# Designs tried in a protein design run: peptides against a protein of PDB entry 3PBP. Part 5

Target 1, 203 residues: chain A of PDB entry 3PBP
Amino acid sequence: LNEKDLNLILNKSLVMYESLDSTTDVIVKRNVIKQLQFVSKLHENWNSRFGKVDIQKEYRLAKVQGPFTINPFPGELYDYTATNIATILIDNGQNEIVCVSFDDGSLILLFKDLEMSMSWDVDNYVYNNSLVLIERVKLQREIKSLITLPEQLGKLYVISDNIIQQVNFMSWASTLSKCINESDLNPLAGLKFESKLEDIATI
Target 2, 203 residues: chain A of PDB entry 3PBP as posed
Amino acid sequence: LNEKDLNLILNKSLVMYESLDSTTDVIVKRNVIKQLQFVSKLHENWNSRFGKVDIQKEYRLAKVQGPFTINPFPGELYDYTATNIATILIDNGQNEIVCVSFDDGSLILLFKDLEMSMSWDVDNYVYNNSLVLIERVKLQREIKSLITLPEQLGKLYVISDNIIQQVNFMSWASTLSKSINESDLNPLAGLKFESKLEDIATI

## One batch from the design tools (peptide; aimed at target 1 P72 I134 F193)

Design b1_p13_2 (made by RFdiffusion4)
Pose (drawn by RFdiffusion4):
Structure b1_p13_2 (pose): chain A 203 residues (1-203), chain P 13 residues (1-13)
Amino acid sequence: as target 2 above (203 residues)
Amino acid sequence: SLQDVLINALKNS
């Protein structure tokens, strides 16, 4: 955990602690407070020279959150099954797109709009477990796998049956991160959220 | 519209 990232989760934790009011669900309030306490303890034991911190076994037992809401979910896909999930980096600030494969050779590019709180005990804990559909890409080929190269932002390799295709969504993803970082939604108006699809090779 | 949904999600976030 480098200094930049350590401070990022601390500040996110502080923003949520402040975001607490009385209507806030008791279970959620508990987790937000626990998250702040935990992230603070990390900050106290963080070894700056190694950029690392030890984590006790107690804090590593966490229960799953979900299911995430996928909004708006495409109606056709109710007849199909999800195959793979990938994570693609958009910028240098941990901003990412979640990608999911389906039986129909389709791809949904998702964005997480709500900040999650950390949770350890709560069963079936859902809260800000929210994803939003940005785009859908139908390759009409059997998608065998998804691959990413850390060196290339906003690009995803999709291995179909005899093709390796590259879905390139930096056409809109670059603008998306700018508005996130500049807190200006205007550049999104009119942007067509269409990814450049490209055949890389025959396999 | 997907774009409208995205913009509304960002505003509400």
Fold by OpenDDE base, seed 5:
Structure b1_p13_2 (fold): chain B 203 residues (1-203), chain A 13 residues (1-13)
Amino acid sequence: as target 1 above (203 residues)
Amino acid sequence: SLQDVLINALKNS
């Protein structure tokens, strides 16, 4: 993605925001606001000290699904800027987790919303064509880069100032993959979404 | 090593 593409996404999000009216469902309003916030932070990042963010894969995902929102979006992250984005395969069927890093050292792990995703957590309404927040990982580091290895499913490598850290989320992603592929989210009920963190190397 | 792979991946990203 280039700056132009990001601007287009921002504009789209703004248009969505402007489309909100008194008849719009409160949940929809919230979702649109969350989307706008996310995109605005990406845009801010583009012009920030963190440099440009490659969001190509995520952009493709968003384009395919239409307008995207993040549900739920952690309120704490509203004040922080997205710094990096990556997609991580969780199976050979092209199911992917979207990861976004923020300048507070947080990672959010996201999955595309499907119609069936509403059955994942009844208490948390997910609007169609959104990204579902699965996990927030707080690293308390300046995240410089996100690396994925195609042969390593469900693993994300985070590069900070002096360390390479692995985030392994296959503990839950394997179940997620199964659920998606079988169109049955029941196995996700009660599943703990906690990734394993491991220091790989000092750099 | 894994580190080398990651460093290489970083350079090529």
Scores: peptide ipSAE 0.238, ipTM 0.848, DockQ to the pose 0.021
OpenDDE base, seeds 1, 2, 3, 4: peptide ipSAE 0.232, 0.230, 0.231, 0.233; ipTM 0.845, 0.848, 0.847, 0.848

Design b1_p13_2_s1 (made by RFdiffusion4, then SolubleMPNN; from b1_p13_2 with Q3E V5N)
Fold by OpenDDE base, seed 2:
Structure b1_p13_2_s1 (fold): chain B 203 residues (1-203), chain A 13 residues (1-13)
Amino acid sequence: as target 1 above (203 residues)
Amino acid sequence: SLEDNLINALKNS
């Protein structure tokens, strides 16, 4: 994910938000709002990192309250700050997972696919999201850096103060890749989205 | 090695 892509997602999220009216389904409204909040937060963090102007305040929405956890942004992370972002290739067809770290030690793994988002979870209604939450990994460490290696598909290396950890999500990313490439989401049904964590080195 | 690659990646980041 680069600046251009983030801006595109932001614009899309804004358009989605602007399309809401009094007749819009409550779940749809919540999803759109959370999408916009998430993207806005990412945009702010991205801009701050590169010394750019932050998103305008009017595009920042208040914390959404409700009885449900709704993708793409976990409610638990509303009060936390994004610290790093990385993009990880999952195949040679340029399919990518976006990873964002937070100052609580969480990693969120995200996918940019509208069609996928609508069919990802039957129990969790997702509407027209540009980014979909796939997995939250709780490391409970201060994340200093995210590293990817081009030869290591579906692997993210997380650097903390004294440890390098590998997050390996190929257990589900291989299926995701297949679904995308074949335009068939059926194999996602019943798939467990749980990455493997491994300590690689102490530093 | 993987470790060497990671260290190098860190240095170049």
Scores: peptide ipSAE 0.165, ipTM 0.815, DockQ to the pose 0.020
OpenDDE base, seeds 1, 3, 4, 5: peptide ipSAE 0.160, 0.164, 0.160, 0.163; ipTM 0.816, 0.815, 0.813, 0.813

Design b1_p13_2_s2 (made by RFdiffusion4, then SolubleMPNN; from b1_p13_2 with Q3E D4E V5N)
Fold by OpenDDE base, seed 1:
Structure b1_p13_2_s2 (fold): chain B 203 residues (1-203), chain A 13 residues (1-13)
Amino acid sequence: as target 1 above (203 residues)
Amino acid sequence: SLEENLINALKNS
């Protein structure tokens, strides 16, 4: 994602949020709110891609048009609140995964919509407003912080009350990186999107 | 060490 893309997504998410009223379907409301929260935090932390980012629960109504979507959004997370966000580099070409944590102890790993990114000319790339859910990791812990280290590709560190855990997704992210760089999605066929979880330290 | 880097990252976040 670049700054222009992020601004476009933010604007679209804001517009969708402003369109919500008492007659709007509950699922739609929840989805729009969560999308706005996600995009807003990405925008606020554009210059701080590495480290910890907290997600605010409350957002003010602002009139902005355009959809940003997380697809598919896990229905079971509709009742939970996003708590942290982080971006993790998967290669030196600046491809990145976006991670969002929830108060149920879940992590979702997200990527920009691959279909649109490959199909659109450079000039049309700005119109990509969708994130794709790659993996959900259930930690069953209260997540206090998300940490990334620039020198460690494809690794996310999760801080809970008593432990630091590493989420390593290079098992699939290396293939994803290759697919993006080569503009060929064929190697993703049959790929298992399952990250490795490891305890690093007690705190 | 990795642990030191993580601790430092936490302090700076």
Scores: peptide ipSAE 0.170, ipTM 0.816, DockQ to the pose 0.020
OpenDDE base, seeds 2, 3, 4, 5: peptide ipSAE 0.157, 0.167, 0.167, 0.167; ipTM 0.811, 0.815, 0.816, 0.815

Design b1_p13_2_s3 (made by RFdiffusion4, then SolubleMPNN; from b1_p13_2 with Q3L D4E V5N)
Fold by OpenDDE base, seed 2:
Structure b1_p13_2_s3 (fold): chain B 203 residues (1-203), chain A 13 residues (1-13)
Amino acid sequence: as target 1 above (203 residues)
Amino acid sequence: SLLENLINALKNS
């Protein structure tokens, strides 16, 4: 993802926002606004020294699937800036979790909402992919990089100033993977979406 | 392991 591509995504998100009128569904309005805010925050941090490599990979997903909305987007993160993005494989079937870090030290774990077809207007159907917020992990650290290892499904390595931490979400991601592959989301009911955080190394 | 290599690379950076 280069700056031009990010601008394209931003512009597309703006067009979606501009398409909103008084008759637009409230949920759709909210999601479009949240999407615009998210993309804007990414755009603001484009020149950041952090996470550029991972953003490029995720851009393919965002470009293929975007613009995307995050539902729900945590309201408290509206004032914070996205710093890094990564995609983590959860199975061999190419199901992925999208992770976004913020400058408050939060990680949001997101999954594609396959059930949400957003129709903005009966007459103006805009295909928009939605991301569902699964978990927010609060690290309270300045996140420098997000790293994934291909051989380690459902694990994210978070690099801060002096520490590498592992976020392991396979406790719930295995169930999610099964649900997706079987096209049955019922097993997600009652599932605890809590990842394990572990310090791996001091650097 | 790849993780060990990563850790070592980061420690040496």
Scores: peptide ipSAE 0.255, ipTM 0.851, DockQ to the pose 0.017
OpenDDE base, seeds 1, 3, 4, 5: peptide ipSAE 0.250, 0.234, 0.250, 0.171; ipTM 0.851, 0.845, 0.854, 0.776

## One batch from the design tools (peptide; aimed at target 1 S183 L185 L188)

Design b1_p14_1 (made by RFdiffusion4)
Pose (drawn by RFdiffusion4):
Structure b1_p14_1 (pose): chain A 203 residues (1-203), chain P 14 residues (1-14)
Amino acid sequence: as target 2 above (203 residues)
Amino acid sequence: LTIREKIGNYLRNL
């Protein structure tokens, strides 16, 4: 955990602690407070020279959160099954797109709009487990796998049956991160959220 | 609302 990232989760934790009011669900309030306490303890034991911190076994037992809401979910896909999931980096600030494969050779590019709180005990804990559809890409080929190269932002390799295609969504993803970082929604108006699809090779 | 929440709303209304 480098210094930049350590401070990022600390500040996110502080923003949520302040975001607490009385209508806030008791279980959620507990987790937010626990998250702040935990992230603070990490900050106290963080070894700056190695950029690392030890984590006791107690804090590693966590229960799953979900299911995430996928909004708006495409109606056709109710007849199909999800195949793969990938994560694609948009910028240098941990901003990402979640990618999901389906039986129909389709791809949904998703964005997480709500900040999650950490949770350890709570069963079936859902809260800000929210994803939003940005785009859908139908390759009409059997998608065997998804691959990413850390060196290339906003690009995803999709291995179909005899093709390796590259879905390139930096056309809109670059603007998306700018508005996230500049807190200005206007550049999104009129942007067509269409990814450049490109055949890389025959396999 | 945070900018990300506003983006989410924008995308859902699109």
Fold by OpenDDE base, seed 4:
Structure b1_p14_1 (fold): chain B 203 residues (1-203), chain A 14 residues (1-14)
Amino acid sequence: as target 1 above (203 residues)
Amino acid sequence: LTIREKIGNYLRNL
């Protein structure tokens, strides 16, 4: 993690926190607060060691708002609660992956197969979304928050109690982006939908 | 079908 990435994480966390209202799901609200607390602590430690990081509040919250359908849905997750949702850009053309976290420590990566606008405002609810399961990533940790960095394509940051992890899916998302943009399915043939998981920082 | 719908169908069949 570098200073730029930390600043982006902090900005995203602040935007998410500022978006909290009375209608926000209690779990999401709690997770956003925990995220902000963590990132703020990290920022404080960074400032003490490396100098002050200035925060630019230029980022916006991107969300998928329910109700949505996931097909196929992992049967094992029916007994678990969704804790966070995030959208990750995979190109500069606004193609994106949706991620949902669960209280079992799973992440699901999802493709939106219908052309619908994403919610960039908390008041812009998207109903009846169609989502396709691409990958399930099992972290075996309590997921407290999901963080996306607008400048980091195909990367998701996952905050748990003691660690920040990066999920990097550009190995397949670059090909997916190409397929969308070129209107050609052929590059998907034989593609493995396996994301890379890396530890970024201990908390 | 749009390309997105075609991709969706492909992914559902994996």
Scores: peptide ipSAE 0.715, ipTM 0.967, DockQ to the pose 0.457
OpenDDE base, seeds 1, 2, 3, 5: peptide ipSAE 0.714, 0.711, 0.714, 0.690; ipTM 0.966, 0.966, 0.967, 0.967

Design b1_p14_1_s1 (made by RFdiffusion4, then SolubleMPNN; from b1_p14_1, 6 letters changed)
Fold by OpenDDE base, seed 1:
Structure b1_p14_1_s1 (fold): chain B 203 residues (1-203), chain A 14 residues (1-14)
Amino acid sequence: as target 1 above (203 residues)
Amino acid sequence: MTIKEKIGEFLLNR
């Protein structure tokens, strides 16, 4: 995630927040507020580390359609703040997993079951950015950053204070990719969504 | 319902 991507996500989260009205579902409103708080904190932390980025006014026109909903949202994470976001490719067909880290040292791995439609039309706000919880990984560490390598499918590198860890989810992501590509759900039956955690290096 | 939507439903209901 580069600074432009963070700014894009921040602007998207702001637009989502501004689109909330009195008719918006309370859960949706809470999720959007939490996402905005998260992205704002990320942006503040980013700006403090890398300097103020002038958010070009033109990105205000790219409305991400709708609140991101995480279903189910882990109840234990309600009191915690998200700290990092990463997207990890699981195949060469552009299938991806979204990862969010929290200040309790948790990672959540999320599936995008709906295509993110960017609404460029104010009137066609599709409020349906669905993210489905796949797995929660508890690292019990302060997560400083998430790194992904495009050539390394289904791998996430987690940097904490004193260690780099690899989260490898190809054990289930290969099956998930196959299900998407073949349009067959049968291989998901009995699949364990358990990622492998490995210490890569001490810092 | 797309395959992704069906996967999402599966993941939600497991």
Scores: peptide ipSAE 0.687, ipTM 0.962, DockQ to the pose 0.618
OpenDDE base, seeds 2, 3, 4, 5: peptide ipSAE 0.685, 0.681, 0.681, 0.683; ipTM 0.961, 0.962, 0.963, 0.964

Design b1_p14_1_s2 (made by RFdiffusion4, then SolubleMPNN; from b1_p14_1, 5 letters changed)
Fold by OpenDDE base, seed 4:
Structure b1_p14_1_s2 (fold): chain B 203 residues (1-203), chain A 14 residues (1-14)
Amino acid sequence: as target 1 above (203 residues)
Amino acid sequence: MTIKEKIGEFLRNR
């Protein structure tokens, strides 16, 4: 994690926090607060060691809200609750992956096979009733929040109680982006949909 | 069928 990445995470966390109101889901509120607490602590530690970092409050946040259908859906997740939803850009053309976290510590990466308008307004939600399972990532941790950085294509940050992890799926998302943009499916043949997991910071 | 729909079909059937 570098200073730029920390600033982007902090900005997003602040925007998410500022979006909390009386109508916000209790789980979402809790996760946003925990995220902000963590990122704030990290920022304080960074500032003490490396100097002050300016926080830009203007940040774009895409939110996905159901109802949606996932096909196929992992049968093991039927008994678990979705805790967070995030949208991750994979290119500058607004192609995106949806990520859903579950209370078992699983992440699912999903493709929107129907066209939708992306909204970066915190109050606007993307509604898609068609999602395709790409990958399931098992973290075996209680997921507190999901963080995306618009400047970091194909990267998802997962916050748990003791660690921030990065899920990097550009290994396949770059090919997927190419397939969309060129209207060619051939590059998907034999592609492995395996994301890279990396520990970014301990809490 | 859009390219995204075709990709979706591919992903479902792999």
Scores: peptide ipSAE 0.713, ipTM 0.965, DockQ to the pose 0.450
OpenDDE base, seeds 1, 2, 3, 5: peptide ipSAE 0.711, 0.712, 0.707, 0.693; ipTM 0.965, 0.965, 0.966, 0.967

Design b1_p14_1_s3 (made by RFdiffusion4, then SolubleMPNN; from b1_p14_1, 6 letters changed)
Fold by OpenDDE base, seed 2:
Structure b1_p14_1_s3 (fold): chain B 203 residues (1-203), chain A 14 residues (1-14)
Amino acid sequence: as target 1 above (203 residues)
Amino acid sequence: MSIKEKIGEFLRNR
């Protein structure tokens, strides 16, 4: 992220915030507000002469909440703790990928193979969260937060102490979306589930 | 089995 990219994210976050009305879902409102607050703080810190983005723990957009059954679960992650969760839209039809970060610096990208009510409320335990492992991305960084932009399909922003990285999985998520929407599995044959990782900004 | 369940099965078995 150069200053231009940060400004772009800020502008998008502002546009999203401005689109909020009284009819907007409470979860959407909360997520957009948190995103705007986070990006605004990043922008403030970027413009500060000292270049340290102190990402307060409170800006964690999502905590891993509720019992999630991940199958298969990566055996290498059994000894690690989940730190963040995010949901990324892959189309305009509400198809989404779930991302979970771990304290080893891994990201897992997950498919919801059952209809789950995404409860972001700590008190609303969804008892039947079936998640399927798609991809593991090893960043080997302390992941502070995960950011998603609803207008940016299949993109996840990963924030660590000194860098913002973009994970772009539209290379496979576009095909997955098509499979869901057309009820056809054939396009999944031979598909590589490899996301593109790009450094967007040094903080 | 829904399409999502079939996709899930595919992803688990690949």
Scores: peptide ipSAE 0.716, ipTM 0.966, DockQ to the pose 0.433
OpenDDE base, seeds 1, 3, 4, 5: peptide ipSAE 0.713, 0.709, 0.714, 0.690; ipTM 0.966, 0.966, 0.966, 0.967

Design b1_p14_1_s4 (made by RFdiffusion4, then SolubleMPNN; from b1_p14_1, 7 letters changed)
Fold by OpenDDE base, seed 1:
Structure b1_p14_1_s4 (fold): chain B 203 residues (1-203), chain A 14 residues (1-14)
Amino acid sequence: as target 1 above (203 residues)
Amino acid sequence: MSIKEKIGEFLLNR
């Protein structure tokens, strides 16, 4: 991808964020909405003791309802605020990594160890949205946005003030995907959960 | 315990 192609993808992704129209891919739209909802819930959970955000009816199908728990939560991030979220596909079987950015320039990569039970029943809040910490990536930059491409498994694009960086976690995510799909934990033994960070373009 | 739950436990205990 040349700088121009990347800028086009960025603009398309930002436009997809701003203009989630009826023509936007349902998967992308769901991811963007899940992202906004999760960030809003994270902000609420950080700023308020358990506030209920009432988000409109049509988005119910994609709503992860309930508090998310991050375990362990990095102690260094207690004084910082979550700024962005993204969900990144790691395989074609719909296995996903959740990424959250913070205002210190940190990214946390998270594993959903529980299937998000969509509580369809308004009264049965299934609060079991467990997220397990995989990795913390310190960028030391103000993170403006997180971009994912559905065709690019295990890749996250991070936009800061002057640079676009790629976080590539396929080094461990391919093994994680295999473990899920084969129901075998053995390949995780001795696995390094270290993502590759690369500068893609200067803005 | 599902495979995902077992992975979660592994990740917590590493």
Scores: peptide ipSAE 0.692, ipTM 0.962, DockQ to the pose 0.503
OpenDDE base, seeds 2, 3, 4, 5: peptide ipSAE 0.691, 0.692, 0.685, 0.681; ipTM 0.962, 0.964, 0.964, 0.964

Design b1_p14_2 (made by RFdiffusion4)
Pose (drawn by RFdiffusion4):
Structure b1_p14_2 (pose): chain A 203 residues (1-203), chain P 14 residues (1-14)
Amino acid sequence: as target 2 above (203 residues)
Amino acid sequence: SVIEDAVKNKINAN
């Protein structure tokens, strides 16, 4: 955990602690407070020279959160099954797109709009487990796998049956991160959220 | 739009 990232989760944790009011669900309040306490303890034991911190076994037992809401979910896909999931980096600030494969050779590019809180005990804990659809890409080929190369932002390799295609969504993803970082929604107006598809090779 | 609202939520979370 480098210094930049350590501070990022600390500040996120502080923003949520302040975001607490009385209507806030008791279970959620507890987790937000626990998150702040935990992230603070990490900050106290962080070894700056190695950029690492030890984590006791107690804090590693966590229960799953979900299911995430996928909004708006495409109606056709109720007849199909999800195949793969991938994570694609948009910028240098941990901003990412979640990609999901389906039986129909389709791809949904998703964005997480709500900040999750950490949770350890709570069963079936859902809260800000929210994803939003940005785009759908139908390759009409059997998608065997998804691959990413850390060196290339906003690009995803999709291995179909005899083709390796590259879905390139930096056309809109670059603008998306700018607005996130500049707190300005206007550049999004009019942007067509269409990714450049490209055949890389025959396999 | 839904995307603008989602981005607005992300901005608010920061």
Fold by OpenDDE base, seed 2:
Structure b1_p14_2 (fold): chain B 203 residues (1-203), chain A 14 residues (1-14)
Amino acid sequence: as target 1 above (203 residues)
Amino acid sequence: SVIEDAVKNKINAN
């Protein structure tokens, strides 16, 4: 997906959000299946790779525990396994971006369309828990960990084999935050959803 | 976590 495609998808997703009452049963069913597959892969990876999860990580991960909808879910990622998940604050009002990494080296940046209620039961589907795809960042590296710093808004640190990279998405997240807080999506029109990547350190 | 602390230290050192 190029930037234009992602923007189109985001815009379309936002428009669809305004029409949530018009979602056909078929779309809901498809989303449920996609959600279940995503959550299943996430749980499988969590159980296999992360022995001791730090309580803070657990709490952050718990906030993102599904089932939840991802709209649209990138079809290409069905062939890959989710490896890490993190939430990043974008403002002081507790607006957050959800980031999920995959074993192909991709990061997806997601917005919580509605305040998500935490659900640990996959069978307990909550229809109002939806995520909107904002950006896909292809790092083409094995992602070992995702780290956020509470004092650094809109920044994600990605740990790979020998490199720490910073993903800075404040270029668009500041506008998104404003849109959320003001309940006005107009400023998102024409916004480029492209994060800045920077190598921070060698490990 | 130890990893988070290490990363934080590296970030702050730059």
Scores: peptide ipSAE 0.027, ipTM 0.655, DockQ to the pose 0.020
OpenDDE base, seeds 1, 3, 4, 5: peptide ipSAE 0.027, 0.025, 0.024, 0.026; ipTM 0.654, 0.645, 0.638, 0.652; seed 1 fails the geometry check

Design b1_p14_2_s1 (made by RFdiffusion4, then SolubleMPNN; from b1_p14_2, 6 letters changed)
Fold by OpenDDE base, seed 4:
Structure b1_p14_2_s1 (fold): chain B 203 residues (1-203), chain A 14 residues (1-14)
Amino acid sequence: as target 1 above (203 residues)
Amino acid sequence: SNIIQAVQNKINSL
């Protein structure tokens, strides 16, 4: 993830913040502020952990609710095809991580832009469907399917040819959920976005 | 064990 793309997300989130006025709904204001703070913390964490990766290219996922823009989109994945998508609950509320698999065996873990969370209640609201990249997990396998279990918060099951693997992101997702719900992003400071990969079963 | 069974059941349903 490039500093440039994180800067682009920060700039976008800042522009959204600057668009807030006296007529803006309190929920919208809160969500835009949360988004800006979240992206800022992600930027801080990414700069410390992953260094500069130049990402100039937009990846758009077109679905019935799309198009979604992934920002920053890993430049390494530009030439690869998205194969699967899953949404994983991180709490008993409605906070979700979007996971997308690619044909290189990568999983990207994405957070929905907080603007999107408000679109569920308003007919005809075209939100800027941006997804923020949180983590890239490299499996180095062909990913056939993504499975989620409703009772298993913050867990994704990845099916490959001969193996089921669990991606567990509760190490950071529990903190993220808390930050979203409490509107306090201070706990994200220094948080490592590192999921645990475990082999669950051989098929 | 229960998670593996649940995952297996999901796989079998695909």
Scores: peptide ipSAE 0.025, ipTM 0.630, DockQ to the pose 0.018
OpenDDE base, seeds 1, 2, 3, 5: peptide ipSAE 0.022, 0.023, 0.022, 0.025; ipTM 0.626, 0.640, 0.646, 0.655

Design b1_p14_2_s2 (made by RFdiffusion4, then SolubleMPNN; from b1_p14_2, 8 letters changed)
Fold by OpenDDE base, seed 1:
Structure b1_p14_2_s2 (fold): chain B 203 residues (1-203), chain A 14 residues (1-14)
Amino acid sequence: as target 1 above (203 residues)
Amino acid sequence: SLLIEAVGNKIKSR
């Protein structure tokens, strides 16, 4: 966790808080407020000379985000298990793609439209957990790990037993980023979601 | 499409 990451989390938490209204579910409100309180306190203490933040016990009880839903879920993957997850930045802002690998050698590239808060008080809290399927890439290899480099936008490195492969999705991700940043959906019409796969090293 | 809707949601959430 660095200052940039903390600011990003804070901004996301603020946006979530500002989206709350009188019609918002009470459980949602409670979770978003608690998350904002936690992150705000963390931010306040981060600027302190000591670089150490005492996290109150109540905030340590927060559960990991999830479960997530994937829509549409590829029917062929029902019989397979997810093995790795990675998040790939597509611009210098806040836009990212989520990638999940499966034991059949498939990669799915996913778009997260909304931010999900941590689970604080409620078991099995589910809010803003929808992921949209963009592309399925079939590698037909056992995927050991997924690696991303912060300086390499829209690139995913896939490590298998004998090879490192690069998945480059900037062909469509640049357009997606532009659509989000400019608030214009028109360029998405007719966009081809096909990533480029390249072998980069033998191992 | 679901993606267009999702991008729309993302834009609205900013």
Scores: peptide ipSAE 0.502, ipTM 0.937, DockQ to the pose 0.782
OpenDDE base, seeds 2, 3, 4, 5: peptide ipSAE 0.483, 0.502, 0.499, 0.482; ipTM 0.934, 0.937, 0.937, 0.934

